# Peptides against a protein of PDB entry 7BDX, part 206

Target 1, 212 residues: chain A of PDB entry 7BDX
Amino acid sequence: EMGAAACTLLWGVSSSEEVVKAILGGDKALKFFSITGQTMESFVKSLDGDVQELDSDESQFVFALAGIVTNVAAIACGREFLVNSSRVLLDTILQLLGDLKPGQCTKLKVLMLMSLYNVSINLKGLKYISESPGFIPLLWWLLSDPDAEVCLHVLRLVQSVVLEPEVFSKSASEFRSSLPLQRILAMSKSRNPRLQTAAQELLEDLRTLEHN

## One batch from the design tools (peptide; made by RFdiffusion4, then SolubleMPNN)

Design b2_p21_5_s4 (from b2_p21_5, 16 letters changed)
Fold by OpenDDE base, seed 1:
Structure b2_p21_5_s4 (fold): chain B 212 residues (1-212), chain C 212 residues (1-212), chain A 21 residues (1-21)
Amino acid sequence: as target 1 above (212 residues)
Amino acid sequence: as target 1 above (212 residues)
Amino acid sequence: SEGAEKARQLGLAAAQETLLR
């Protein structure tokens, strides 16, 4: 319980850029983020089914960890730190997103996707993520999730890839051949306005790419 | 391990006034400090002897907790929060200082004493601490510790009491009758310059009070 | 390019996706 409470507080204060700099400027950051990945992995591996106790100390603890990573990735120096010094954590997040079933640990998926999106703001981060083995299949796997919030954050990450010519050109063939177009079209008609907008924008971007 | 790492990071960043304000401005502070006292108490109660594994995750976790309390108490709003909303934690710290034997958990004692000293900067805090049952005997108990660093921080807390007429007047009779004068005189001859100075200053303050 | 500008806008808009929790 105490660990979860402390981690939740750390998550809250990590929304500040100055706090992120303080965390990363110390000598404890590497160890912290190394253990973070391991802890998240252990949690996912321990899941007995698709149902998650969202209010358990264990769940809250892992949510806070994912939140901290997201907040760190929101800051330029944090992105640089993650891409240069904590690649194992990024690999772990990608792996865990693949290991979770549709509808399983929705909140955690959203947090992890947000962290990857923040990392993708840097070209170096985007390259690292997009060059990961199975990245394109992973995106489509995640887009099959019944949760609109998961799908929204997947579409945002897909858009980051599509809008960067240097990255998209490398995967364009695989991307075009495997694109779940009908699924994205369905999302563009969603009652969720955020999901609808994200899907429409992505469809427009994809049309532009077909004409180039 | 993850809890200890997170708590250690939180301790480090709590040295910032802005971080303390962020912690206290949220809705999680009360729960955190409530559990903090319980965790520290559980640790002290679990000690099998006078020897402590200083490098254990459990020890590091509790040190970080005590450090966070100390850092919060260093800030005006933090002192006000502790005295108004977390009195149980202050009571716990006082109790734990009494439960620990001379030489036992020296580092934890120092951190707890530093937190109480910071609280004593406010008259309201000083009143609360000094009016606690057994406070004067507790000071002398702690002053019997063989560790110079423990004794230093005890003397600083004693000085806070002695230098506040409103507080000292209430306990003056008990204080004068039970004062371990020979022990303080011995400390004034210590090879530790910080301890020596603190003891000398206290002796001067006590002489001034005897003439008034 | 339009794509580059949109990517920049996306980056700026999302530059600080912090979770206030």
Scores: peptide ipSAE 0.017, ipTM 0.779, DockQ to the pose 0.026; fails the geometry check
Fold by OpenDDE base, seed 5:
Structure b2_p21_5_s4 (fold): chain B 212 residues (1-212), chain C 212 residues (1-212), chain A 21 residues (1-21)
Amino acid sequence: as target 1 above (212 residues)
Amino acid sequence: as target 1 above (212 residues)
Amino acid sequence: SEGAEKARQLGLAAAQETLLR
């Protein structure tokens, strides 16, 4: 309970760039993010089935951790830190996204995807995550989620890959051969306007690449 | 472990006034500080004898909590918050300082005393803590500690009382009747220069009050 | 060029997505 409260506060204040810099400027950052990955992994492994008490202290604790990672990744120096010094955490996030079933731990999944998206803003970060084993299949696995917010953030991450020629070139063959086009098209007709827009934009980007 | 790491980071960043304001501006501050007091109390009650693993995760966790409280109290708005909305925490700190034996949990004791000192910067805070039942006996109990840092911060807190006529007037009789003058005089001869100076200054302040 | 500009926009948008939770 106390840990959850502290992490929640830390999450809130980490919305400030200066706070992120302060976190990273200390000698405790490496340890914190190392344990963060372990804690998130342990939590996911402890889940029994698809049911999660989203309001539990344990859940809030892990959500706060994921939020902190996201806020760190939102800052340039934070991205540099994560990619250079906390790659195990990135690997863990990718693993956990693969381990969670469609519809399972939706909120956590969204937060993790948001963190990866922020990491992808940095070319080095995008290269790292996109070259992870099974990355493309993972994207499609996640895109099968019934939750619109999960799918939205997956589409944003896919777009990050598509919009970077150097990265896309390396995976273009696998990407095109396995692209769940019908699923993306279905999302472009979603009643959720954010999902609809993201799907439409991605489809436009894909069309542009086919003509080039 | 994760909680301790998070709290340690929060402690570090709470050194910034803007971070303190951010903590207090959120809707989670009341809950956090409520649980903080409970956690500190539970920790102290769980201690067996005078031996403490200062490097334990539990200890570091509680130290970080006490540090956060201290940093909050260092800021004007933080003092206002603590005195107006978190009095239970102040009561808890006073209680814990009384429950700990001389030499026991020295680091925690120092942090708690530092927080009370910061609270005492605000006249309202000083009034509140000094009017707490058993406050004067508590000061003398703490001053019997063999640790120089504990004694130093006790002397600073005593000085806060002595330098405020409105507060001192209310307790002057009890204060003078129970003043451990010999102990303070001994501290004025300490090889620890900080303790020596604090004791000397307090003695000078006390002499000035006797002549007025 | 359009892709590069869009990538920049995504980066800017993401940088704004700080979580106050």
Scores: peptide ipSAE 0.018, ipTM 0.779, DockQ to the pose 0.027
Fold by OpenDDE base, seed 2:
Structure b2_p21_5_s4 (fold): chain B 212 residues (1-212), chain C 212 residues (1-212), chain A 21 residues (1-21)
Amino acid sequence: as target 1 above (212 residues)
Amino acid sequence: as target 1 above (212 residues)
Amino acid sequence: SEGAEKARQLGLAAAQETLLR
């Protein structure tokens, strides 16, 4: 209970750039983010296929950890830190997103996807995650999720790849061959306006690439 | 391990006034400080007379909690919050200081005493803690500690009481009757310059009160 | 290419996400 409360407070205050800088400027940052990945992995491995209650202290603790990573990645120096000094954490997030079943731990998926999106703001970050083994199949695995919020953040991540020619060119063949076009088309007709817009924009970006 | 790391980071960033304000402005502050007291109490109760290793995750976690309280109390709005909304935590700190044996959990004692000193900066805080049941006997219990740092912070707390006429007048009779004068005199001859100075200043303050 | 990259950078920078929970 105390751990979850403390971590939740740390998550809240990490929304400040100054706090992120303070976290990263200290000598404890490397250890903290190393343990973060391990803790998140332990949590996912313990789920044994059952959805843990979202309200459990353990769940809240892991949500806070994922939130901290997201807030760190929202800052330029934080992205640099993650990509240069905490790549194992990024690898862990990618792995965990692959290990979770559709509909399982939806909130955690969203938080992890948000962190990856923030990392993708930097070209170096985008390159790193997009060049990870099985990244394209992972995107489609995640896009099969019934949750609109999960799908939204996957689409945003896909868009980040598509909009960067240097990155997209490396995976364009695999991307085009495996693209779940019918699924994305269905999302473009979603009643969720955020999902609808994201899907439509991605489809437009893809069409533009086909004509160029 | 993760809990201790997260709490330690929170402690570090709580040195900023802006972070303290962010912690207190949220809807989680009350719960956090409630659980803080409970956690510290649980730790002390678990010691079963043996000194837990100072390097254990549990010890580091509790140190960080005490540090957070100290940093909150260092800020005016933090003192107001503690005295108005988290009195149970202050009561817990006083109780724990009484429950610990001389030489036991010295570092935690110091941190807790520092928090109480910070609270005493406000007249309302000083009144609250000094009017707590058994406060004067507690000071002498703590002053019997062999650790110079513990004794130093006790002397500073005593000085805060003595220098406030409104507070001192209420306990002056008990204070004078139970004052461990020989112990304080011995401290005024300490080789520790901080302890020596604190003891000498307190003795001077006490002499001034006797002549007025 | 340069235009697409610039558009991505501006869009992604504007859409960076922080969480308050």
Scores: peptide ipSAE 0.019, ipTM 0.778, DockQ to the pose 0.025
Fold by OpenDDE base, seed 4:
Structure b2_p21_5_s4 (fold): chain B 212 residues (1-212), chain C 212 residues (1-212), chain A 21 residues (1-21)
Amino acid sequence: as target 1 above (212 residues)
Amino acid sequence: as target 1 above (212 residues)
Amino acid sequence: SEGAEKARQLGLAAAQETLLR
């Protein structure tokens, strides 16, 4: 319980850029993020079935960890740190997103996707994650999730790839051949306005690419 | 291990006043500090004998917690929070200081004493801790510790009491009757310059009180 | 294209995520 409480507080205060810089400026950051990945992985592997206790200390703990990672990735030096010094963590996040079933651990997926999106703000980060083995199939796997929030963040991440010609060109063939267009079209008609907008924008971006 | 790492980072960033304010401004502070006291108490109760593994995750975890409390107490709003909203934590710290043997858990004692000293900066905090049952005997118990750093912080705390007439007047009779004068005199001749100075200053302050 | 890059940077920067709990 104490660990969860501490991580939750750390998550909260990490919403400040200055706090993120303080975390990264210390000598404990590398170890912390290494253990973070392991902890998240252990949690996911321990899950039995599709049901999760959202209010459990374990869940809160892992959510807080994911939140911290997301906030670190929200700033430039944090992104650089993660891509340069904590690649294993990024790899783990990608792996965990693949290991989780549709509808399973929705909140954790959202947080992890937010972290990946933030990482993608930097070209180096975007290159790293998009060149990860199975990245494109992973996106489509995640896009099959019934949760609108998960899908929203997947679409945003896809958009980050599409909007970067240097990155997109490397995967364009695979991307086009496997694009779940009908799924995205369905999302563009969602009752969820955020999801709807994200899907529409992505479709527009894709159309632009087809004409260029 | 992850809990210890998280707490350690939180401790580090809590050195900033802004971070402390952020911690206290959230809705999790009360719970965090409540659990902190319980965790520290559990740790102390679990100790077997006089030997502690300084590098154990458990020790590091508890040290970080104590450090966080100390940093919170270092600022005005933090002191007010602790005295108004986390009295049980302060009571626990006092209790733990009493439960530990001379020479046992030196680092933890130092951190806890630092937190109490910081709390004593506010009159309300000083009043609260000094009016705790057995406070004066506790000071003398702690002053019997062979560790110079522990003794230093005890002397500083004693000085805080002595320098506040309103507080000292309430305990003056008990204080004078039980004062380990010979012990303090011995410390005034310590090879440790910080301890030496603190003891000398306290002796001067006590002399001043005797003449007034 | 340069235009696409600028659009990406602007969009991503505007939509970066910060969390508080």
Scores: peptide ipSAE 0.019, ipTM 0.779, DockQ to the pose 0.026

Design b2_p21_6_s1 (from b2_p21_6, 11 letters changed)
Fold by OpenDDE base, seed 1:
Structure b2_p21_6_s1 (fold): chain B 212 residues (1-212), chain C 212 residues (1-212), chain A 21 residues (1-21)
Amino acid sequence: as target 1 above (212 residues)
Amino acid sequence: as target 1 above (212 residues)
Amino acid sequence: VKEEARKYASEAYGKALEKAE
């Protein structure tokens, strides 16, 4: 309980750039983010057996950890830190997103996807995550989720790939051959306005790429 | 391990006034400080049986919690919060300082004494802690500690009481009758320059009060 | 686009904090 409370407070204050700089400027950051990955992995592995209540202290703790990673990735120096010094954590997040079933741990998926999107703001970060084995299949797996917020954040990540020619060109063949076009078209008709807009924009971006 | 790491980071960033304001501006602060008191109390109670290694994750966790309280108390709005909304925590700190034996948990004692000193910067805070049952005997108990840093922070707290006429006048009789004058005189000859100076200043303050 | 994406991420996450806390 105390750990979850402390981590939640740390998550809240990590919305500040100065706090992120303070976290990263200390000598404890590397250890913290290493243990973060392990803790998140342990949590996801434990879900296969127990109906862990979404409101458990354990769930809240892991949400806070994912939130901290996301907030760190929202800052330029934080992205640099993650891509240079905590690649194992990024690999863990990618793995966990693959290990979770559709509809499972929606809130955690959203936070993890937000962190990956933030990392993708940097070309180096985008290159790293997009070159990860199975990244394209992972995107489509995640896009099969019934949750609109999960799908929204997947579409945002896909858009980051599509809009970067250097990254997209490397995987264009695989991307085009496996693109769930009908699913994206269905999302463009969603009642969720954010999802609808994201899907429409992505479809426009894809059409532009087919003609170029 | 993860909890201790998160709490340590939170302690580090809580040195900023803006971070303290962010902690207190959230809806989780009250719960956090309530659980803090319980966690610290549980730790101290567990010491009676096991030689808890000073470097244990548990010890580090409790040190970080005490550090956060100290940093919050260093800020005006933090003192206001503690005295108005977390009095149970202050009572717990006072109790724990009484429960610990001389030489036991020196680092924790120092942090707790620093937090009380910071609280005493406000007249309302000083009134509250000084009116706590057994406060004067507690000061003398703590002053019997063999550790110079513990004694230093006790002397600073005593000085805060002595220099506030409204507070001192209420307990002047008890204070004068139980004052460990010989112990303070011995401290004024300490090789620790901070302890020496603090003891000398307090002796001067006391002499001034005897003539007024 | 990246700057807008960064602003969006910061604002979107600020909202996520309000919902998650």
Scores: peptide ipSAE 0.023, ipTM 0.805, DockQ to the pose 0.036; fails the geometry check
Fold by OpenDDE base, seed 5:
Structure b2_p21_6_s1 (fold): chain B 212 residues (1-212), chain C 212 residues (1-212), chain A 21 residues (1-21)
Amino acid sequence: as target 1 above (212 residues)
Amino acid sequence: as target 1 above (212 residues)
Amino acid sequence: VKEEARKYASEAYGKALEKAE
């Protein structure tokens, strides 16, 4: 309980750029983010089936950790830190997103995907994530999720890849050959307006690339 | 381990007034400080004898919690919060300071005493602390500690009481009758310059009160 | 007159609910 409470406060204050800089400027940042990955992995491994108690202290704690990573990645110096000094954490997030089934740990998936999207704002971060083994299959695995918010953040990450020619050109063949076009089209007709918009924009970007 | 790492980061960033305000402005502050007291109490109860492993994750975690309380109390709005909304935590700190023997948990004592001193900067905080049952005996109990840093922060708290006429007048009889004058005199001759100065200043304040 | 409040800087736990995207 105390850990969850402390981590929740840290997550809240990490919304400030100055707080992120303060976290990273200390000698404890490396250790913290190393343990963060291990803790999230342990949590996912402890899950029995698809049932997660969202209101548990453990869940709240892990959500807070994922939130902190997201807020760090929202800042330029935070992205530099993650890509340079916490690559294992990024690898862990990618691995956990692969380990979780569709419908399993929705809230954690959303937070992790948000963190990866923020990392992808930098070319170096996008390159690192997109060059990870099985990245494209992972995107489609995640896009099979029944949760609209999960799918939304997958589509945003896909769009980050598609909009960067240097990155997209390297994986364009695999991307085109495996693209779940019918799924994306279905999402463009979703009742969820955010998902609908994201899917429509991605389809427009893809059409532009086919004509180029 | 993860809890200690997260709490250590929160402690570090809580040195900022803006971060303290952010912590207190959230809906989680009450819960956090309630659990903080319980956690510190549980830690103290778990101590077997006088031996504390200072480098343990549990110790680091509790030190960080005490540090956070100190940093909150260093800010005016933080003092208001503690005295208005977290009185149980203040009561817990006073209780724990009484439960710990001389030489036991030195670092925790110092942090807790620093927090109480910061609370005492406000008249309302000083009144609340000084009106606690057994407060004056507690001061003398703590002043029997062999650690110079513990004694230093006790003397600072004593000085806060002595320098406030409205507070001191209420307990002056008990204070004068139980004052460990020889201990304070010995501290004024300490090789520790901070302790020496604090003891000397307190003795000067006491002399002034005897002549008034 | 009381001296200024003493801050003690060290690093430990935070609770996470608010997230920046």
Scores: peptide ipSAE 0.027, ipTM 0.793, DockQ to the pose 0.138; fails the geometry check
Fold by OpenDDE base, seed 4:
Structure b2_p21_6_s1 (fold): chain B 212 residues (1-212), chain C 212 residues (1-212), chain A 21 residues (1-21)
Amino acid sequence: as target 1 above (212 residues)
Amino acid sequence: as target 1 above (212 residues)
Amino acid sequence: VKEEARKYASEAYGKALEKAE
């Protein structure tokens, strides 16, 4: 309970750039983010058996951790830190996103996807995550989620790849061969306006790449 | 481990006024500080048996909690919050300071005393803590500590009382009858310059009150 | 153009302060 409360407060204050800088400026950042990855992994691995109550302190704790990572990745120096000094955490996030089933741990998936999207704002970050083994299949796996918010953040991450020619060129063949076009088209007709817009924009971006 | 790391980071960033305001501006502050008191109490109660390794994650966690309280109390709105909305925490700190033996949990005592001193900067805070049952005996109990830093912070807290006529008038008789004058005089001759100065200043303040 | 980074706010590092300003 205390850990969850403290972590939640840290998450809240990490919405400030200055707080992120303060977190990273200390010598404890490396340890913190190392433990973060381990903690998130342990949580996800525990889900196979007892339905951990979604509202458990443990769940809240992990949500807060994912939130902190997201807020750190929202800042330029935070992205640099993650990509340079906490790659294992990024690998863990990618792994966990693959380990979770569609409809499972929706809130956590959203937070993790937000963190990856934020990392993808930097070319270095985008290169790192997109070059991860199984990245493209992972995107499609995640896009099968019944949750509109999960799908929204997947589409945003896909868009980050598509909008970067240097990155897209490396995966273009795999992208073209495996793209769940019908799924994305269906999302472009969603009643969720954010999902609809994201799908439409991505389809436009993809069309532009076919003509260039 | 993760809880201790998160709490330590929160402690670090709480050195900023803006972060303290952010912590208190949320609806989670009350719960956090309630749990804080309980956690600190549980830790101190656990010390009677197994020598919990001073360097344990649990110890570090509690130190960070005490540090957060101190930093919150360093800000005007933080003092207001503690005195208005978290009195139980202040009572807990006073209790724990009484429960700890001289030389026991020095670092924690220092942090807790620092928090009480910061609270005492406000008249309302000073009134609250000084009116706590056994406050004067507690000060003398704490002043028997072999640690110079503990004694320093005790003297500072005593000085906060002495420098406030409205508060001192209520305890003046008890103060005069129980003051460990010889102990304070000995501290005024300490090789520790901070302790020496604090003791000298307090003795001067006390002399001034005897003449007025 | 990529969207800006999204922050999510939930509703030793520095030493403890000894004095209020």
Scores: peptide ipSAE 0.026, ipTM 0.803, DockQ to the pose 0.087; fails the geometry check
Fold by OpenDDE base, seed 3:
Structure b2_p21_6_s1 (fold): chain B 212 residues (1-212), chain C 212 residues (1-212), chain A 21 residues (1-21)
Amino acid sequence: as target 1 above (212 residues)
Amino acid sequence: as target 1 above (212 residues)
Amino acid sequence: VKEEARKYASEAYGKALEKAE
């Protein structure tokens, strides 16, 4: 309980850039983010297909960790830190997103996707995650999730790839050959306005790339 | 390990006033500080006279908690919060200071004493802690500690009482009758310059009160 | 005059930034 509470507070205050800088300026940042990845991995491993008790202390703790990573990645120096010094954490996030089944741990998926999206704001970060083995299949796997928020954040991450020619060109053939077009089209007709808009924009971006 | 790491980071960033305000502005502050007291109490209870493993995750966690409380109390709104909404935590700190033996958990004692000193900057806080049952005996008990840092912070807390006539007058008879004068005089001759100065100043303040 | 004690700083709740399109 105390660990979850402390971590939740840390998550809450990490929404400030100055706090992120303070975290990163310390000598404990590397260790913290290393253990973060391990802790998140252990949590996902413990699920063993069981229904997540969303309100458990353990779940709350992991949510807070993912939230902290998201907030760190929201800051330029935080992105630099993650991309340069905590790549193992990024690898872990990618792995965990693959390990979680559709509909499983929705909130955690959203937070992890948000963190990856933030990392993708940096070209170096985008390159790193997009060059990860199985990245494209992972995106499509995640896009099969029944949850609109998960799908929304997947679409945003896909858009980050599509909008960067230097990155997209490297994966364009695989991307085009495996693109779940019908799924994205269905999302463009969603009643969820955010999902609808994201899907529409992505489809427009993809069409633009076909003409180039 | 992760809990201690997270809490240590939270402690580190709580040195900022803005972070303290952010902690207190959330809906989780009350719960956090409630659990904090319980956690600290559980730790002290677990010592059972055993030598503290200072480098243990549990010890580090408790140090971080005490550090957070200290940092919160270092801010005006934090003091107000503790005095108005987390009195149980203050009671716990006072109790734990009494439960710990001389020479035991020196670092924790110092942090807790620092927190109480910070609370004592607010007159309401000073009144609250000084009116706690056994407060004066507790001060003398703590002043028997062989550690110079513990004794220093006890002297500072004693000085907070002595410098506030409204508070000191209420306890003056007990204070004077039980004052470990020889101990304080010995401290005024300490080779530790901070302890020496604090003891000298307190002796001067006490002499001034005898003439008033 | 009382001297206040301060030691370390802490982190905030989660947000995500938007990538420029």
Scores: peptide ipSAE 0.026, ipTM 0.803, DockQ to the pose 0.104; fails the geometry check

